# Peptides against a protein of PDB entry 3HTU: the designs that were tried, part 51

Target 1, 75 residues: chain A of PDB entry 3HTU
Amino acid sequence: RRPEEWGKLIYQWVSRSGQNNSVFTLYELTNGEDTEDEEFHGLDEATLLRALQALQQEHKAEIITVSDGRGVKFF

## One batch from the design tools (peptide; made by RFdiffusion4, then SolubleMPNN)

Design b2_p20_1_s2 (from b2_p20_1, 12 letters changed)
Fold by OpenDDE base, seed 5:
Structure b2_p20_1_s2 (fold): chain B 75 residues (1-75), chain A 20 residues (1-20)
Amino acid sequence: as target 1 above (75 residues)
Amino acid sequence: KKEEIEKLLEEAKKKVEEEE
């Protein structure tokens, strides 16, 4: 899958689960309990980041960079 | 890892609040 395709799957999950406007760490998205049944669970962080960057270009997400890691807010 | 995640979440949420 391309990053854009992963982004679509991720955002679909966010929308369906009603978690828009919530903040996640990148780790939570791919390793958290809430996404264990999702196709993107276990996705490598590099690919995840590219997927989120694609969503960010569409104004569907905002990547948050902090000193200890990265997070993302979905809109 | 959980403790690290919690701290990161707080920092991330704080940053979002400051930018809004």
Scores: peptide ipSAE 0.077, ipTM 0.614, DockQ to the pose 0.914
Fold by OpenDDE base, seed 1:
Structure b2_p20_1_s2 (fold): chain B 75 residues (1-75), chain A 20 residues (1-20)
Amino acid sequence: as target 1 above (75 residues)
Amino acid sequence: KKEEIEKLLEEAKKKVEEEE
């Protein structure tokens, strides 16, 4: 899958689960209990970041960068 | 460390929520 395709899957989950406007750590998205049944669970961070960057270009997400980690807010 | 990263990101979450 391309990053854009992963982004689509992730955003679909966010929308279907009613978690728009929620903030996640990257770890929560791919390793959290809430996404255990999702195809993107276990996705490597590099690919995840590219997927989120694609969503960010579409104004569907905002990546939050801090000193030692990153998070994301979905819209 | 995972815990440190999570703490920093929790602070970031709080900041975003407070700005809304």
Scores: peptide ipSAE 0.072, ipTM 0.603, DockQ to the pose 0.569
Fold by OpenDDE base, seed 4:
Structure b2_p20_1_s2 (fold): chain B 75 residues (1-75), chain A 20 residues (1-20)
Amino acid sequence: as target 1 above (75 residues)
Amino acid sequence: KKEEIEKLLEEAKKKVEEEE
């Protein structure tokens, strides 16, 4: 899958689970308990970041950088 | 390291949500 396709899957999960406007660490998205049954669970961080950047261009997400960690807010 | 990063991000996450 392309990063954009991963982004679509991730955002679909966010929307279906009613978690729009929620904030996640990148780790939570791909390694958390809440996504363990999702196709994107275990996705490498590099690809995840590209996927989120695609969503950000569509104003569906905002990548957050704090100190030495990163997260994302979905809209 | 991972725990420390997660803690920082969780605190930031909480802050953002409280501001909403």
Scores: peptide ipSAE 0.071, ipTM 0.607, DockQ to the pose 0.443
Fold by OpenDDE base, seed 3:
Structure b2_p20_1_s2 (fold): chain B 75 residues (1-75), chain A 20 residues (1-20)
Amino acid sequence: as target 1 above (75 residues)
Amino acid sequence: KKEEIEKLLEEAKKKVEEEE
């Protein structure tokens, strides 16, 4: 899958689960219990970041950089 | 790892609040 396709799957989960306007760590998205049954569970961080960047281009997400890691807010 | 994740999450939320 292309990063844009992964982004679509991720955002679909966010929308369907009512997680819009929520903040996640990147780890939570791919390793958390809430996404255990999702296709993007276990996705490598590099591909995840590219997927989120694609969503950010569409104003559907905002990647947040902190001192010891990164998070993302979905809209 | 859990504690670190929680700290990171709080920091991320704080960053969002500061930007808003």
Scores: peptide ipSAE 0.072, ipTM 0.610, DockQ to the pose 0.917

Design b2_p20_1_s3 (from b2_p20_1, 12 letters changed)
Fold by OpenDDE base, seed 2:
Structure b2_p20_1_s3 (fold): chain B 75 residues (1-75), chain A 20 residues (1-20)
Amino acid sequence: as target 1 above (75 residues)
Amino acid sequence: MKEKEKELLEKAKKLVEEKE
């Protein structure tokens, strides 16, 4: 899958689960309990980041960078 | 890892809140 395709899957999960406007760590998305049954669970962080960047271009997400790491807010 | 993740999450939420 292309990053854009991963982004689509991730955003679909966010929307279907009613978690729009929520903030996640990147780890939560790919390693968290809430996504264990999702296709993107276990996705490498590099690909995840590219997927989120694609969503960010569509104004569906905002990548948050702090000293301790990165997170993302979905809209 | 969970503790550090939680700390990051709190910082991220704070950052978003401050930017809104």
Scores: peptide ipSAE 0.106, ipTM 0.656, DockQ to the pose 0.930
Fold by OpenDDE base, seed 4:
Structure b2_p20_1_s3 (fold): chain B 75 residues (1-75), chain A 20 residues (1-20)
Amino acid sequence: as target 1 above (75 residues)
Amino acid sequence: MKEKEKELLEKAKKLVEEKE
């Protein structure tokens, strides 16, 4: 899958689960309990980041970078 | 949630609040 395709799947989950306007760490998205049944669970962080960047371009997410890692807020 | 992740989450939330 292309990053954009992963982004679509991720955002669909966010929307369907009512997680819009929520903040996640990248780890939570791919390793958290809440996404265990999602296709993107276990996705490598590099690909995840590219997927989120695609969503960011569409103003559907904002990647937050801190010294200890990265998070993301979905809109 | 690992402790390190928890700390990052709090930092992220704070950053969002500061931007708003």
Scores: peptide ipSAE 0.108, ipTM 0.659, DockQ to the pose 0.859
Fold by OpenDDE base, seed 3:
Structure b2_p20_1_s3 (fold): chain B 75 residues (1-75), chain A 20 residues (1-20)
Amino acid sequence: as target 1 above (75 residues)
Amino acid sequence: MKEKEKELLEKAKKLVEEKE
């Protein structure tokens, strides 16, 4: 899958689960308990970041960078 | 990892609050 396709899957999960306007760490998205049954669970961080960047271009997410890692806020 | 993740989440939340 292309990053954009992964982004679509991720955003669909966020929307369907009613978690828009929520903040996640990148780890929570791919390794968290809440996404264990999702196709993107286990996705490598590099690809995840590209997927989120695609969503960011569409104003559906905002990547948050802090000294000890990264997070993302979905809209 | 979970403990560090929690710390990151708190930092992320603070960043959101500061920007909004």
Scores: peptide ipSAE 0.097, ipTM 0.656, DockQ to the pose 0.933
Fold by OpenDDE base, seed 1:
Structure b2_p20_1_s3 (fold): chain B 75 residues (1-75), chain A 20 residues (1-20)
Amino acid sequence: as target 1 above (75 residues)
Amino acid sequence: MKEKEKELLEKAKKLVEEKE
């Protein structure tokens, strides 16, 4: 899958689960309990970041960078 | 890992609040 395709899957999950406007760590998205049944669970962080960057270009997400790592807010 | 993740999440939330 291309990063854009992963982004689509991730955003679909966010929307379907009613978690728009929520903030996640990158770890939560790919390693958290809430996404255990999702196709993107276990996705490598590099690919995840590219997927989120694609969503960010579409104004569907905002990547948050802090000293200890990165998070993301979905819109 | 969970504890560090929690700390990051709180920082991220604060950052969002500050930017809004």
Scores: peptide ipSAE 0.106, ipTM 0.658, DockQ to the pose 0.939

Design b2_p20_1_s4 (from b2_p20_1, 10 letters changed)
Fold by OpenDDE base, seed 5:
Structure b2_p20_1_s4 (fold): chain B 75 residues (1-75), chain A 20 residues (1-20)
Amino acid sequence: as target 1 above (75 residues)
Amino acid sequence: MKEEREKLLEKAKEKVKEEE
């Protein structure tokens, strides 16, 4: 899958699960309890980041970069 | 990882305030 395709799957999950406006660490998205049954669970962080960057270009997410890690807010 | 999330959220909120 391309990053954009992963982004689509991730955002579909966000929308269907009612997680809009929620903030996640990147780890939570791919390793968290809430996404255990999702196709993107276990996705490598590099690919995840590219997927989220695609969503960010569409104004569907904002990547949060801080000194202690990275996260994302979905809209 | 809960601690990481909490710290991230705190910093995220601070960043949002600075951008406003």
Scores: peptide ipSAE 0.091, ipTM 0.616, DockQ to the pose 0.538
Fold by OpenDDE base, seed 1:
Structure b2_p20_1_s4 (fold): chain B 75 residues (1-75), chain A 20 residues (1-20)
Amino acid sequence: as target 1 above (75 residues)
Amino acid sequence: MKEEREKLLEKAKEKVKEEE
């Protein structure tokens, strides 16, 4: 799958689960308990980041970088 | 927007720290 395709799957999950306007760590999205049954669970961080960057271009997400790591806010 | 971003940054930092 291309990054854009992964981004679509991730955003669909966010929307279906009603978790828009929420903040996640990158780890939570691919390793968290809430996404165990999702296709993107276990996705490598590098690919995840590219997927989120694609969503960011569409104004559907914002990647947040802090001193301790990175997170993402979905809209 | 700047204030909102600051709050989001704080929340993100807290979550990342909590998950570590």
Scores: peptide ipSAE 0.067, ipTM 0.603, DockQ to the pose 0.140
Fold by OpenDDE base, seed 3:
Structure b2_p20_1_s4 (fold): chain B 75 residues (1-75), chain A 20 residues (1-20)
Amino acid sequence: as target 1 above (75 residues)
Amino acid sequence: MKEEREKLLEKAKEKVKEEE
């Protein structure tokens, strides 16, 4: 799958699960309990980041960078 | 991870306020 396609799957999960306006660390999205049954569980961080960047361009997410790591807020 | 999440939450709140 292309990053854009992964982004679509991720955002579909966000919407269906009512996680809009929620914040996640990148680790939580691909390794957390809440996404264990999702196709993107276990996705490598590099691809995940590109997927989230695609969503960010669509104003569906905002990647958050702090000194200790990165996360994302979904809208 | 918990500490990182808390920092991210704080940063997220700050960015939201800046965007408003």
Scores: peptide ipSAE 0.093, ipTM 0.628, DockQ to the pose 0.410
Fold by OpenDDE base, seed 4:
Structure b2_p20_1_s4 (fold): chain B 75 residues (1-75), chain A 20 residues (1-20)
Amino acid sequence: as target 1 above (75 residues)
Amino acid sequence: MKEEREKLLEKAKEKVKEEE
């Protein structure tokens, strides 16, 4: 899958689960319990980041970078 | 992990406040 396609799957999960306007660490998205059954579970961080960047371009997400790591807010 | 998430949440809340 292309990063854009991963982004679509991720955002679909966010929307279907009613977690819009929520914040996740990048780790939580791919390694968390809430996404264990999702296709993007276990996705490498580099690909995840590109997927989220695609969503960010569509104003569906905002990548957050802090000293301790990175996360994302979905809209 | 918990501390990281809390910091991200705080930053996200700040963004919301700035947008309002």
Scores: peptide ipSAE 0.096, ipTM 0.628, DockQ to the pose 0.437

Design b2_p20_2_s1 (from b2_p20_2, 12 letters changed)
Fold by OpenDDE base, seed 5:
Structure b2_p20_2_s1 (fold): chain B 75 residues (1-75), chain A 20 residues (1-20)
Amino acid sequence: as target 1 above (75 residues)
Amino acid sequence: MKYVTQEDIEKLKKKLEELK
């Protein structure tokens, strides 16, 4: 899958679960229990980041970087 | 308007601390 395709899957999950406007760590998106049944579970961080960047270009998410790591807010 | 708030940042920081 291309990054934008992964982004679509991730955003669909966020929307279906009613978690728009929520903040996630990158880790919990791909390694958390809440996404165990999703196709993007286990996705490597590099690919995840590219997927989120695609969503960011569409104004559907914003990647947040702090000293202890990165996360994302979905809109 | 779609934007990240300071509250969002604090929530993220808290989550990241829990991963340590």
Scores: peptide ipSAE 0.729, ipTM 0.926, DockQ to the pose 0.676
Fold by OpenDDE base, seed 2:
Structure b2_p20_2_s1 (fold): chain B 75 residues (1-75), chain A 20 residues (1-20)
Amino acid sequence: as target 1 above (75 residues)
Amino acid sequence: MKYVTQEDIEKLKKKLEELK
Protein backbone atom coordinates (compact mmCIF):
# COMPACT_ATOMS: atom_id res chain seq x y z
CA ARG B 1 0.00 0.00 0.00
CA ARG B 2 1.04 3.57 -0.64
CA PRO B 3 1.30 6.00 2.28
CA GLU B 4 -1.86 7.73 1.07
CA GLU B 5 -3.73 4.43 1.16
CA TRP B 6 -2.58 3.74 4.70
CA GLY B 7 -3.60 7.26 5.63
CA LYS B 8 -7.07 6.62 4.29
CA LEU B 9 -7.45 3.47 6.38
CA ILE B 10 -6.24 5.22 9.51
CA TYR B 11 -8.50 8.22 9.00
CA GLN B 12 -11.48 5.98 8.33
CA TRP B 13 -10.89 4.24 11.65
CA VAL B 14 -10.59 7.56 13.49
CA SER B 15 -13.84 8.76 11.93
CA ARG B 16 -15.77 5.54 12.52
CA SER B 17 -14.61 5.49 16.14
CA GLY B 18 -15.74 9.06 16.67
CA GLN B 19 -12.26 10.15 17.69
CA ASN B 20 -11.79 13.15 15.43
CA ASN B 21 -10.14 16.05 17.28
CA SER B 22 -8.35 13.52 19.50
CA VAL B 23 -4.61 13.28 20.11
CA PHE B 24 -2.70 10.02 19.69
CA THR B 25 0.86 8.90 20.15
CA LEU B 26 2.30 7.14 17.13
CA TYR B 27 2.73 4.05 19.29
CA GLU B 28 -0.90 3.72 20.31
CA LEU B 29 -2.05 3.96 16.69
CA THR B 30 -0.06 0.92 15.57
CA ASN B 31 0.54 -0.94 18.84
CA GLY B 32 -2.42 0.00 21.01
CA GLU B 33 -5.26 -2.24 22.08
CA ASP B 34 -7.86 -0.09 20.32
CA THR B 35 -6.43 -0.82 16.86
CA GLU B 36 -5.61 -4.53 17.24
CA ASP B 37 -8.20 -5.51 14.65
CA GLU B 38 -7.21 -2.85 12.12
CA GLU B 39 -5.10 -3.53 9.05
CA PHE B 40 -2.65 -0.82 10.05
CA HIS B 41 -1.89 -2.43 13.41
CA GLY B 42 1.78 -3.31 13.52
CA LEU B 43 2.65 -0.85 10.76
CA ASP B 44 6.24 0.34 11.00
CA GLU B 45 6.72 3.87 12.29
CA ALA B 46 8.38 5.13 9.13
CA THR B 47 5.44 4.12 6.95
CA LEU B 48 2.99 5.40 9.55
CA LEU B 49 4.68 8.78 9.56
CA ARG B 50 4.44 9.00 5.77
CA ALA B 51 0.77 8.09 5.94
CA LEU B 52 0.13 10.80 8.51
CA GLN B 53 2.08 13.30 6.44
CA ALA B 54 -0.24 12.52 3.54
CA LEU B 55 -3.23 13.24 5.76
CA GLN B 56 -1.55 16.41 6.95
CA GLN B 57 -1.29 17.60 3.35
CA GLU B 58 -5.06 17.11 3.12
CA HIS B 59 -5.59 19.11 6.33
CA LYS B 60 -6.99 16.02 8.05
CA ALA B 61 -4.26 15.74 10.67
CA GLU B 62 -1.37 17.57 12.28
CA ILE B 63 1.77 15.81 13.47
CA ILE B 64 2.94 17.04 16.87
CA THR B 65 6.53 16.89 18.06
CA VAL B 66 7.50 17.35 21.70
CA SER B 67 10.66 16.57 23.66
CA ASP B 68 9.59 13.03 24.57
CA GLY B 69 8.27 11.99 21.17
CA ARG B 70 5.68 12.55 18.48
CA GLY B 71 1.94 12.26 18.11
CA VAL B 72 -0.88 13.36 15.88
CA LYS B 73 -4.20 15.16 16.10
CA PHE B 74 -6.92 14.24 13.64
CA PHE B 75 -9.43 16.77 12.35
CA MET A 1 -11.17 25.35 13.51
CA LYS A 2 -8.47 22.79 12.77
CA TYR A 3 -5.50 23.44 15.02
CA VAL A 4 -3.48 22.01 17.87
CA THR A 5 -4.06 23.58 21.28
CA GLN A 6 -1.85 23.71 24.34
CA GLU A 7 -4.29 21.29 25.94
CA ASP A 8 -3.60 18.86 23.10
CA ILE A 9 0.13 19.20 23.74
CA GLU A 10 -0.29 18.43 27.43
CA LYS A 11 -2.42 15.40 26.65
CA LEU A 12 0.26 14.11 24.30
CA LYS A 13 3.02 14.70 26.84
CA LYS A 14 1.08 12.75 29.43
CA LYS A 15 0.63 9.82 27.06
CA LEU A 16 4.31 9.83 26.16
CA GLU A 17 5.30 9.77 29.83
CA GLU A 18 3.27 6.60 30.24
CA LEU A 19 5.34 4.94 27.52
CA LYS A 20 8.60 5.44 29.43
Scores: peptide ipSAE 0.725, ipTM 0.925, DockQ to the pose 0.698
Fold by OpenDDE base, seed 3:
Structure b2_p20_2_s1 (fold): chain B 75 residues (1-75), chain A 20 residues (1-20)
Amino acid sequence: as target 1 above (75 residues)
Amino acid sequence: MKYVTQEDIEKLKKKLEELK
């Protein structure tokens, strides 16, 4: 899958689970318990980041960077 | 409107601390 396709799957999950406007660490998206049954579980961070960047271009997410790591807010 | 708030940042920081 292309990053954009991964982004679509991730966003669909966020929307279906009613978690729009929520903040996530990159880790919990691909390694968390809540996404164990999702196709993107286990996705490498590099691809995940590209997927989120694609969503960011669509104004569906914003990647947040702090001293201890990165996360993302979905809209 | 769609934007990141200070509260969002604090939530993220908290989550990141939990990963340590």
Scores: peptide ipSAE 0.727, ipTM 0.925, DockQ to the pose 0.675
Fold by OpenDDE base, seed 1:
Structure b2_p20_2_s1 (fold): chain B 75 residues (1-75), chain A 20 residues (1-20)
Amino acid sequence: as target 1 above (75 residues)
Amino acid sequence: MKYVTQEDIEKLKKKLEELK
């Protein structure tokens, strides 16, 4: 899958679960209990970041950087 | 409006602390 295709799957999960306008760490998206049954569970961080960047270009997400790491907010 | 708030930042910081 291309990064934008992964982004689509991730955003669909966020929308279906009603978690728009919420903040996630990158870890909980791919390693969390809530996404264990999703196709993107276990996705490597580099590919995840590219997927989120694709969503960011579509104004569907914003990647957040703080001192202890990175996360993302979905819109 | 689609934007990140200070509250969002604090929520993220808290989550990252819990991962340590």
Scores: peptide ipSAE 0.725, ipTM 0.925, DockQ to the pose 0.696

Design b2_p20_2_s2 (from b2_p20_2, 13 letters changed)
Fold by OpenDDE base, seed 2:
Structure b2_p20_2_s2 (fold): chain B 75 residues (1-75), chain A 20 residues (1-20)
Amino acid sequence: as target 1 above (75 residues)
Amino acid sequence: MKYVTQEDIEKLKKMLEELK
């Protein structure tokens, strides 16, 4: 899958689960219990980041960087 | 509105601390 395709799957999950406007760590998106049944569970961080960057270009997410790591907010 | 707040940042910081 292309990053844009992964982004679509991730955003669909966020929308279906009613978690728009929520903040996630990158880790919990791909390694958390809440996404265990999703196709993007276990996705490597590099590919995840590219997927989120694609969503960011569409104004559907914003990647947040702080000293201890990164996260994302979905819109 | 579609933007990140300071509250969002503080929440993220706490979440990241839990991963340490």
Scores: peptide ipSAE 0.635, ipTM 0.901, DockQ to the pose 0.693
Fold by OpenDDE base, seed 5:
Structure b2_p20_2_s2 (fold): chain B 75 residues (1-75), chain A 20 residues (1-20)
Amino acid sequence: as target 1 above (75 residues)
Amino acid sequence: MKYVTQEDIEKLKKMLEELK
């Protein structure tokens, strides 16, 4: 899948679960229990980041970088 | 308006601390 395709799947999950406007660590998106049944579970962080960057270009998410790591807010 | 707040950042920082 292309990054944009992964982004679509991720955003669909966020929307279906009613977690828009929520903040996630990158780790919990791909390794957390809440996404175990999702196709993007286990996705490598590099690919995840590209997917989120695609969503960011569409103003559907914003990647947040702090000293201890990165996260994302979905809109 | 879609934007990240300071509260969002603080939440993220706490979440990341829990991963350590």
Scores: peptide ipSAE 0.641, ipTM 0.903, DockQ to the pose 0.672
Fold by OpenDDE base, seed 3:
Structure b2_p20_2_s2 (fold): chain B 75 residues (1-75), chain A 20 residues (1-20)
Amino acid sequence: as target 1 above (75 residues)
Amino acid sequence: MKYVTQEDIEKLKKMLEELK
């Protein structure tokens, strides 16, 4: 899958779960219990980041960088 | 409106600390 395709899957999960406007760590998106049954569970961080960047271009997410790591807010 | 708040940032920081 292309990063854009992964982004679509991730956003669909966020939207269907009613978690828009929520903040996630990158880790919990791909390794958390809440996404165990999702196709993107276990996705490598590099590909995840590219997927989120694609969503960011569409104003559907914003990647947040702090001293201890990165996260993302979905809109 | 779509934007990241200071509260969002503090929440993220706390979440990341818990991962340590």
Scores: peptide ipSAE 0.636, ipTM 0.901, DockQ to the pose 0.690
Fold by OpenDDE base, seed 1:
Structure b2_p20_2_s2 (fold): chain B 75 residues (1-75), chain A 20 residues (1-20)
Amino acid sequence: as target 1 above (75 residues)
Amino acid sequence: MKYVTQEDIEKLKKMLEELK
């Protein structure tokens, strides 16, 4: 899958679960219990970041960088 | 409105701290 295709799957999960406007760490998206049954579970961080960047271009997410790491907010 | 707030930043910082 291309990064934008992964982004679509991730955003669909966020929307279906009603978690829009929520903040996530990159770790919990791919390693958390809430996404164990999703196709993107276990996705490497590099590909995840590219997927989120694709969503960011569509104004569906914003990647957040702080001192202890990165996260993302979905819209 | 689609934007990141200061509250969002603080939430993320706390989440990352708990992950460490």
Scores: peptide ipSAE 0.636, ipTM 0.902, DockQ to the pose 0.688

Design b2_p20_2_s3 (from b2_p20_2, 12 letters changed)
Fold by OpenDDE base, seed 1:
Structure b2_p20_2_s3 (fold): chain B 75 residues (1-75), chain A 20 residues (1-20)
Amino acid sequence: as target 1 above (75 residues)
Amino acid sequence: SKYVTEEDIQLLKEKLEKLK
C-alpha cells in the first residue's frame, strides 16, 4: 500500500470510532489495544509517518512534535 | 475546528510519558 492508502485506512478508523479531534501517540495507533484488529496495526513508524503526512496535506490531521516524541491530532 | 490546542499538547506529553 502507498502512504496515501494507509492514511485513508487510518482516517476511516478514526472517523468510524468517533475519535476525530483526538490526540494519539504514534505508538498507540499501530501498537495499541484499540487497533489490534485494524489492517494498519503493526505498521512501521516510517510508513505511518508518511501516511499521516498525506493526511496532513489534506488538512485531516496535524503531526505534533514534543520533547518526548511525536503524535497526531485528527480532524 | 482544525487546530492543535495547548490542551492537546499537554495530553500528548502525558501519553508519551506513560510509554517510558
Scores: peptide ipSAE 0.730, ipTM 0.924, DockQ to the pose 0.692
Fold by OpenDDE base, seed 3:
Parts: structure tokens; sequence; C-alpha cells
Structure b2_p20_2_s3 (fold): chain B 75 residues (1-75), chain A 20 residues (1-20)
């Protein structure tokens, strides 16, 4: 899958689960309990980041960088 | 709305701290 396609899957999950406007760490998106049944579970962080960047271009997410790591807020 | 708040940032920091 291309990053954009991964982004679509991720955003679909966020939307279906009603978690828009929520903040996630990158880790919990791909390694968390809540996404264990999702296709993107276990996705490498590099590809995840590219997927989120694609969503960011569409104003569907914003990647947040702090000293201890990165996260994302979905809209 | 489509913006990140200080509360969002604080929540993220707390989550990241727990991962350490």
Amino acid sequence: as target 1 above (75 residues)
Amino acid sequence: SKYVTEEDIQLLKEKLEKLK
C-alpha cells in the first residue's frame, strides 16, 4: 500500500470509532490495543508518518512534535 | 475545530511520558 492508502485506512478507523479531534501518539496508533484488529497495526513508523503527512495535506490531521516524541490529532 | 490546543499538547506529553 502507498502512504496515502494507509492514511485512508487510518482515518477510516478514526472516523468509525468516533475519535475525531483526539490526540494519539504514533506508537499507540500502530502498537496500541485499540488498533490490534486493524490492518495498519504493526505498520512501521516511517510509513505511518508518511501516511499522516498525506492526511495533513488534506487537513484531516496535524502532526504534533514535542520533546519526547510525536503524535497526531485527527480532525 | 481543526486546530491543536495547549490541552492537546499536554495530553500528548503525558501519553509520551508513560511510554518511557
Scores: peptide ipSAE 0.723, ipTM 0.921, DockQ to the pose 0.718
Fold by OpenDDE base, seed 2:
Structure b2_p20_2_s3 (fold): chain B 75 residues (1-75), chain A 20 residues (1-20)
Amino acid sequence: as target 1 above (75 residues)
Amino acid sequence: SKYVTEEDIQLLKEKLEKLK
């Protein structure tokens, strides 16, 4: 899958679960309990980041960087 | 509005601390 395709799957999950406007760590998106049944579970962080960057271009997400790591807010 | 707030940043920091 292309990053844009992964982004679509991730955003679909966020929307279906009613978690728009929520903040996630990158880890909990791909390694968390809530996404265990999703196709993107276990996705490597590099590919995840590219997927989120694609969503960011569409104004559907914003990647957040702090001293302890990175996360993302979905819109 | 679609933007990140200080509350969002604080929540993220709290989540990241739990991962340590």
Scores: peptide ipSAE 0.727, ipTM 0.923, DockQ to the pose 0.676
Fold by OpenDDE base, seed 4:
Structure b2_p20_2_s3 (fold): chain B 75 residues (1-75), chain A 20 residues (1-20)
Amino acid sequence: as target 1 above (75 residues)
Amino acid sequence: SKYVTEEDIQLLKEKLEKLK
């Protein structure tokens, strides 16, 4: 899958689960319990980041970087 | 609105701390 395609799947999950405007660590998106049944569970962080960057271009998410790591807020 | 707040950042930091 292309990053944009992964982004779509991720965003669909966020929307369907009613978690828009929520903040996630990159880790919990791909390794958390809440996404165990999602196709993107286990996705490598590099690919995840590219997917999120695609969403960011669409103003559907904003990647947040702090000293201890990165996360994302979905809109 | 589509923007990150200080509250969002603080929440993220808290989540990241738990991963340590």
Scores: peptide ipSAE 0.731, ipTM 0.924, DockQ to the pose 0.699

Design b2_p20_2_s4 (from b2_p20_2, 10 letters changed)
Fold by OpenDDE base, seed 4:
Structure b2_p20_2_s4 (fold): chain B 75 residues (1-75), chain A 20 residues (1-20)
Amino acid sequence: as target 1 above (75 residues)
Amino acid sequence: MKHVTQEDLEELKEKLKKLK
């Protein structure tokens, strides 16, 4: 899958689960219990970031970087 | 407007702290 396609799947999950406007660590998106049944579970972080960047371009997400790591807010 | 709030930032920091 292309990053944009992964982004679509991720955003669909966020939307369908009613978690828009929520903040996630990158880890919990791909390694958390809440996404264990999703196709993007286990996705490598590099690909995840590219997917989120695609969403960011669409103003559907904002990647957040702090000292202890990265996360994302979905809109 | 769509934006990251200070509350969002603090939540993220707390989540990341738990991972360490």
Scores: peptide ipSAE 0.714, ipTM 0.918, DockQ to the pose 0.688
Fold by OpenDDE base, seed 3:
Formats: C-alpha cells, structure tokens, sequence
Structure b2_p20_2_s4 (fold): chain B 75 residues (1-75), chain A 20 residues (1-20)
C-alpha cells in the first residue's frame, strides 16, 4: 500500500470509531490495543508518518511534535 | 475551526510520558 492508502485506512478507523478531534501518540495508533484488529496495526513508523502527512495535506490531521515525541490530532 | 489546543498538547505529553 502507498502511504496515502494507509492514511485512508487510518482515517476511516478514526471516523468510524468516533474519534475525530482526538489526539493520539504514533505508538498507540500502530501498537495500541484499540487498533489490534486494524490492517495498519504494526505499521512501521516511517510509513505511518508518510500516511499522516498525506492526511495533513488534506487538513484531516495535524502531526504534533513535543519534547517527548510526536503525535497526531485528527479532524 | 480545526486546530490543536493547549489541552491537546497536554494530553499528548501525558500519553508520551507514560510510554517512557
């Protein structure tokens, strides 16, 4: 899958689970309990970032960088 | 409008802290 395709899957999960306007760590998206049954579970961080960047270009997400790491807010 | 709030940042920081 291309990063954009991964982004679509991730955003679909966020939307269908009613978690828009929520903040996630990158870790919990791909390694968390809530996404264990999702195809993007276990996705490498590099590909995840590219997927989120694609969503960011569409104003569907914003990648957040703080001192202890990165996360993302979905819109 | 779509934006990241200070509350969002604090929540993220707390989540990241727990991972350490």
Amino acid sequence: as target 1 above (75 residues)
Amino acid sequence: MKHVTQEDLEELKEKLKKLK
Scores: peptide ipSAE 0.715, ipTM 0.918, DockQ to the pose 0.706
Fold by OpenDDE base, seed 2:
Structure b2_p20_2_s4 (fold): chain B 75 residues (1-75), chain A 20 residues (1-20)
Amino acid sequence: as target 1 above (75 residues)
Amino acid sequence: MKHVTQEDLEELKEKLKKLK
């Protein structure tokens, strides 16, 4: 899958689960209990970042960087 | 408005602390 395709799957999950406007760590998106049944569970961080960057270009997400790591907010 | 708030940042920081 291309990053844009992964982004679509991730955003669909966020929307279906009613978690728009929520903040996630990158870890909990791909390694958390809440996404265990999703296709993107276990996705490598590099590919995840590219997927989120694609969503960011569409104004559907914003990647956040703080001192202890990165996360993302979905809109 | 589509923006990250200070509250969002604090929540993220707390989550990241738990991973360490």
Scores: peptide ipSAE 0.711, ipTM 0.917, DockQ to the pose 0.727
Fold by OpenDDE base, seed 1:
Structure b2_p20_2_s4 (fold): chain B 75 residues (1-75), chain A 20 residues (1-20)
Amino acid sequence: as target 1 above (75 residues)
Amino acid sequence: MKHVTQEDLEELKEKLKKLK
């Protein structure tokens, strides 16, 4: 899958689960209990970041950087 | 309005702290 395709799957999960306007760590998206049954579970961080960057270009997400790491907010 | 708030930042920081 291309990063844009991964982004679509991730955003669909966020939307269907009613978690828009929520903040996630990158870890909980791909390694968390809530996404164990999703196709993107276990996705490497580099590919995840590219997927989120694609969503960011569509104004569907914003990648956040703080002192202890990175996360993302979905819109 | 689509934006990141201070509350969002604090929540993220707390989540990241738990992972360390």
Scores: peptide ipSAE 0.715, ipTM 0.919, DockQ to the pose 0.701

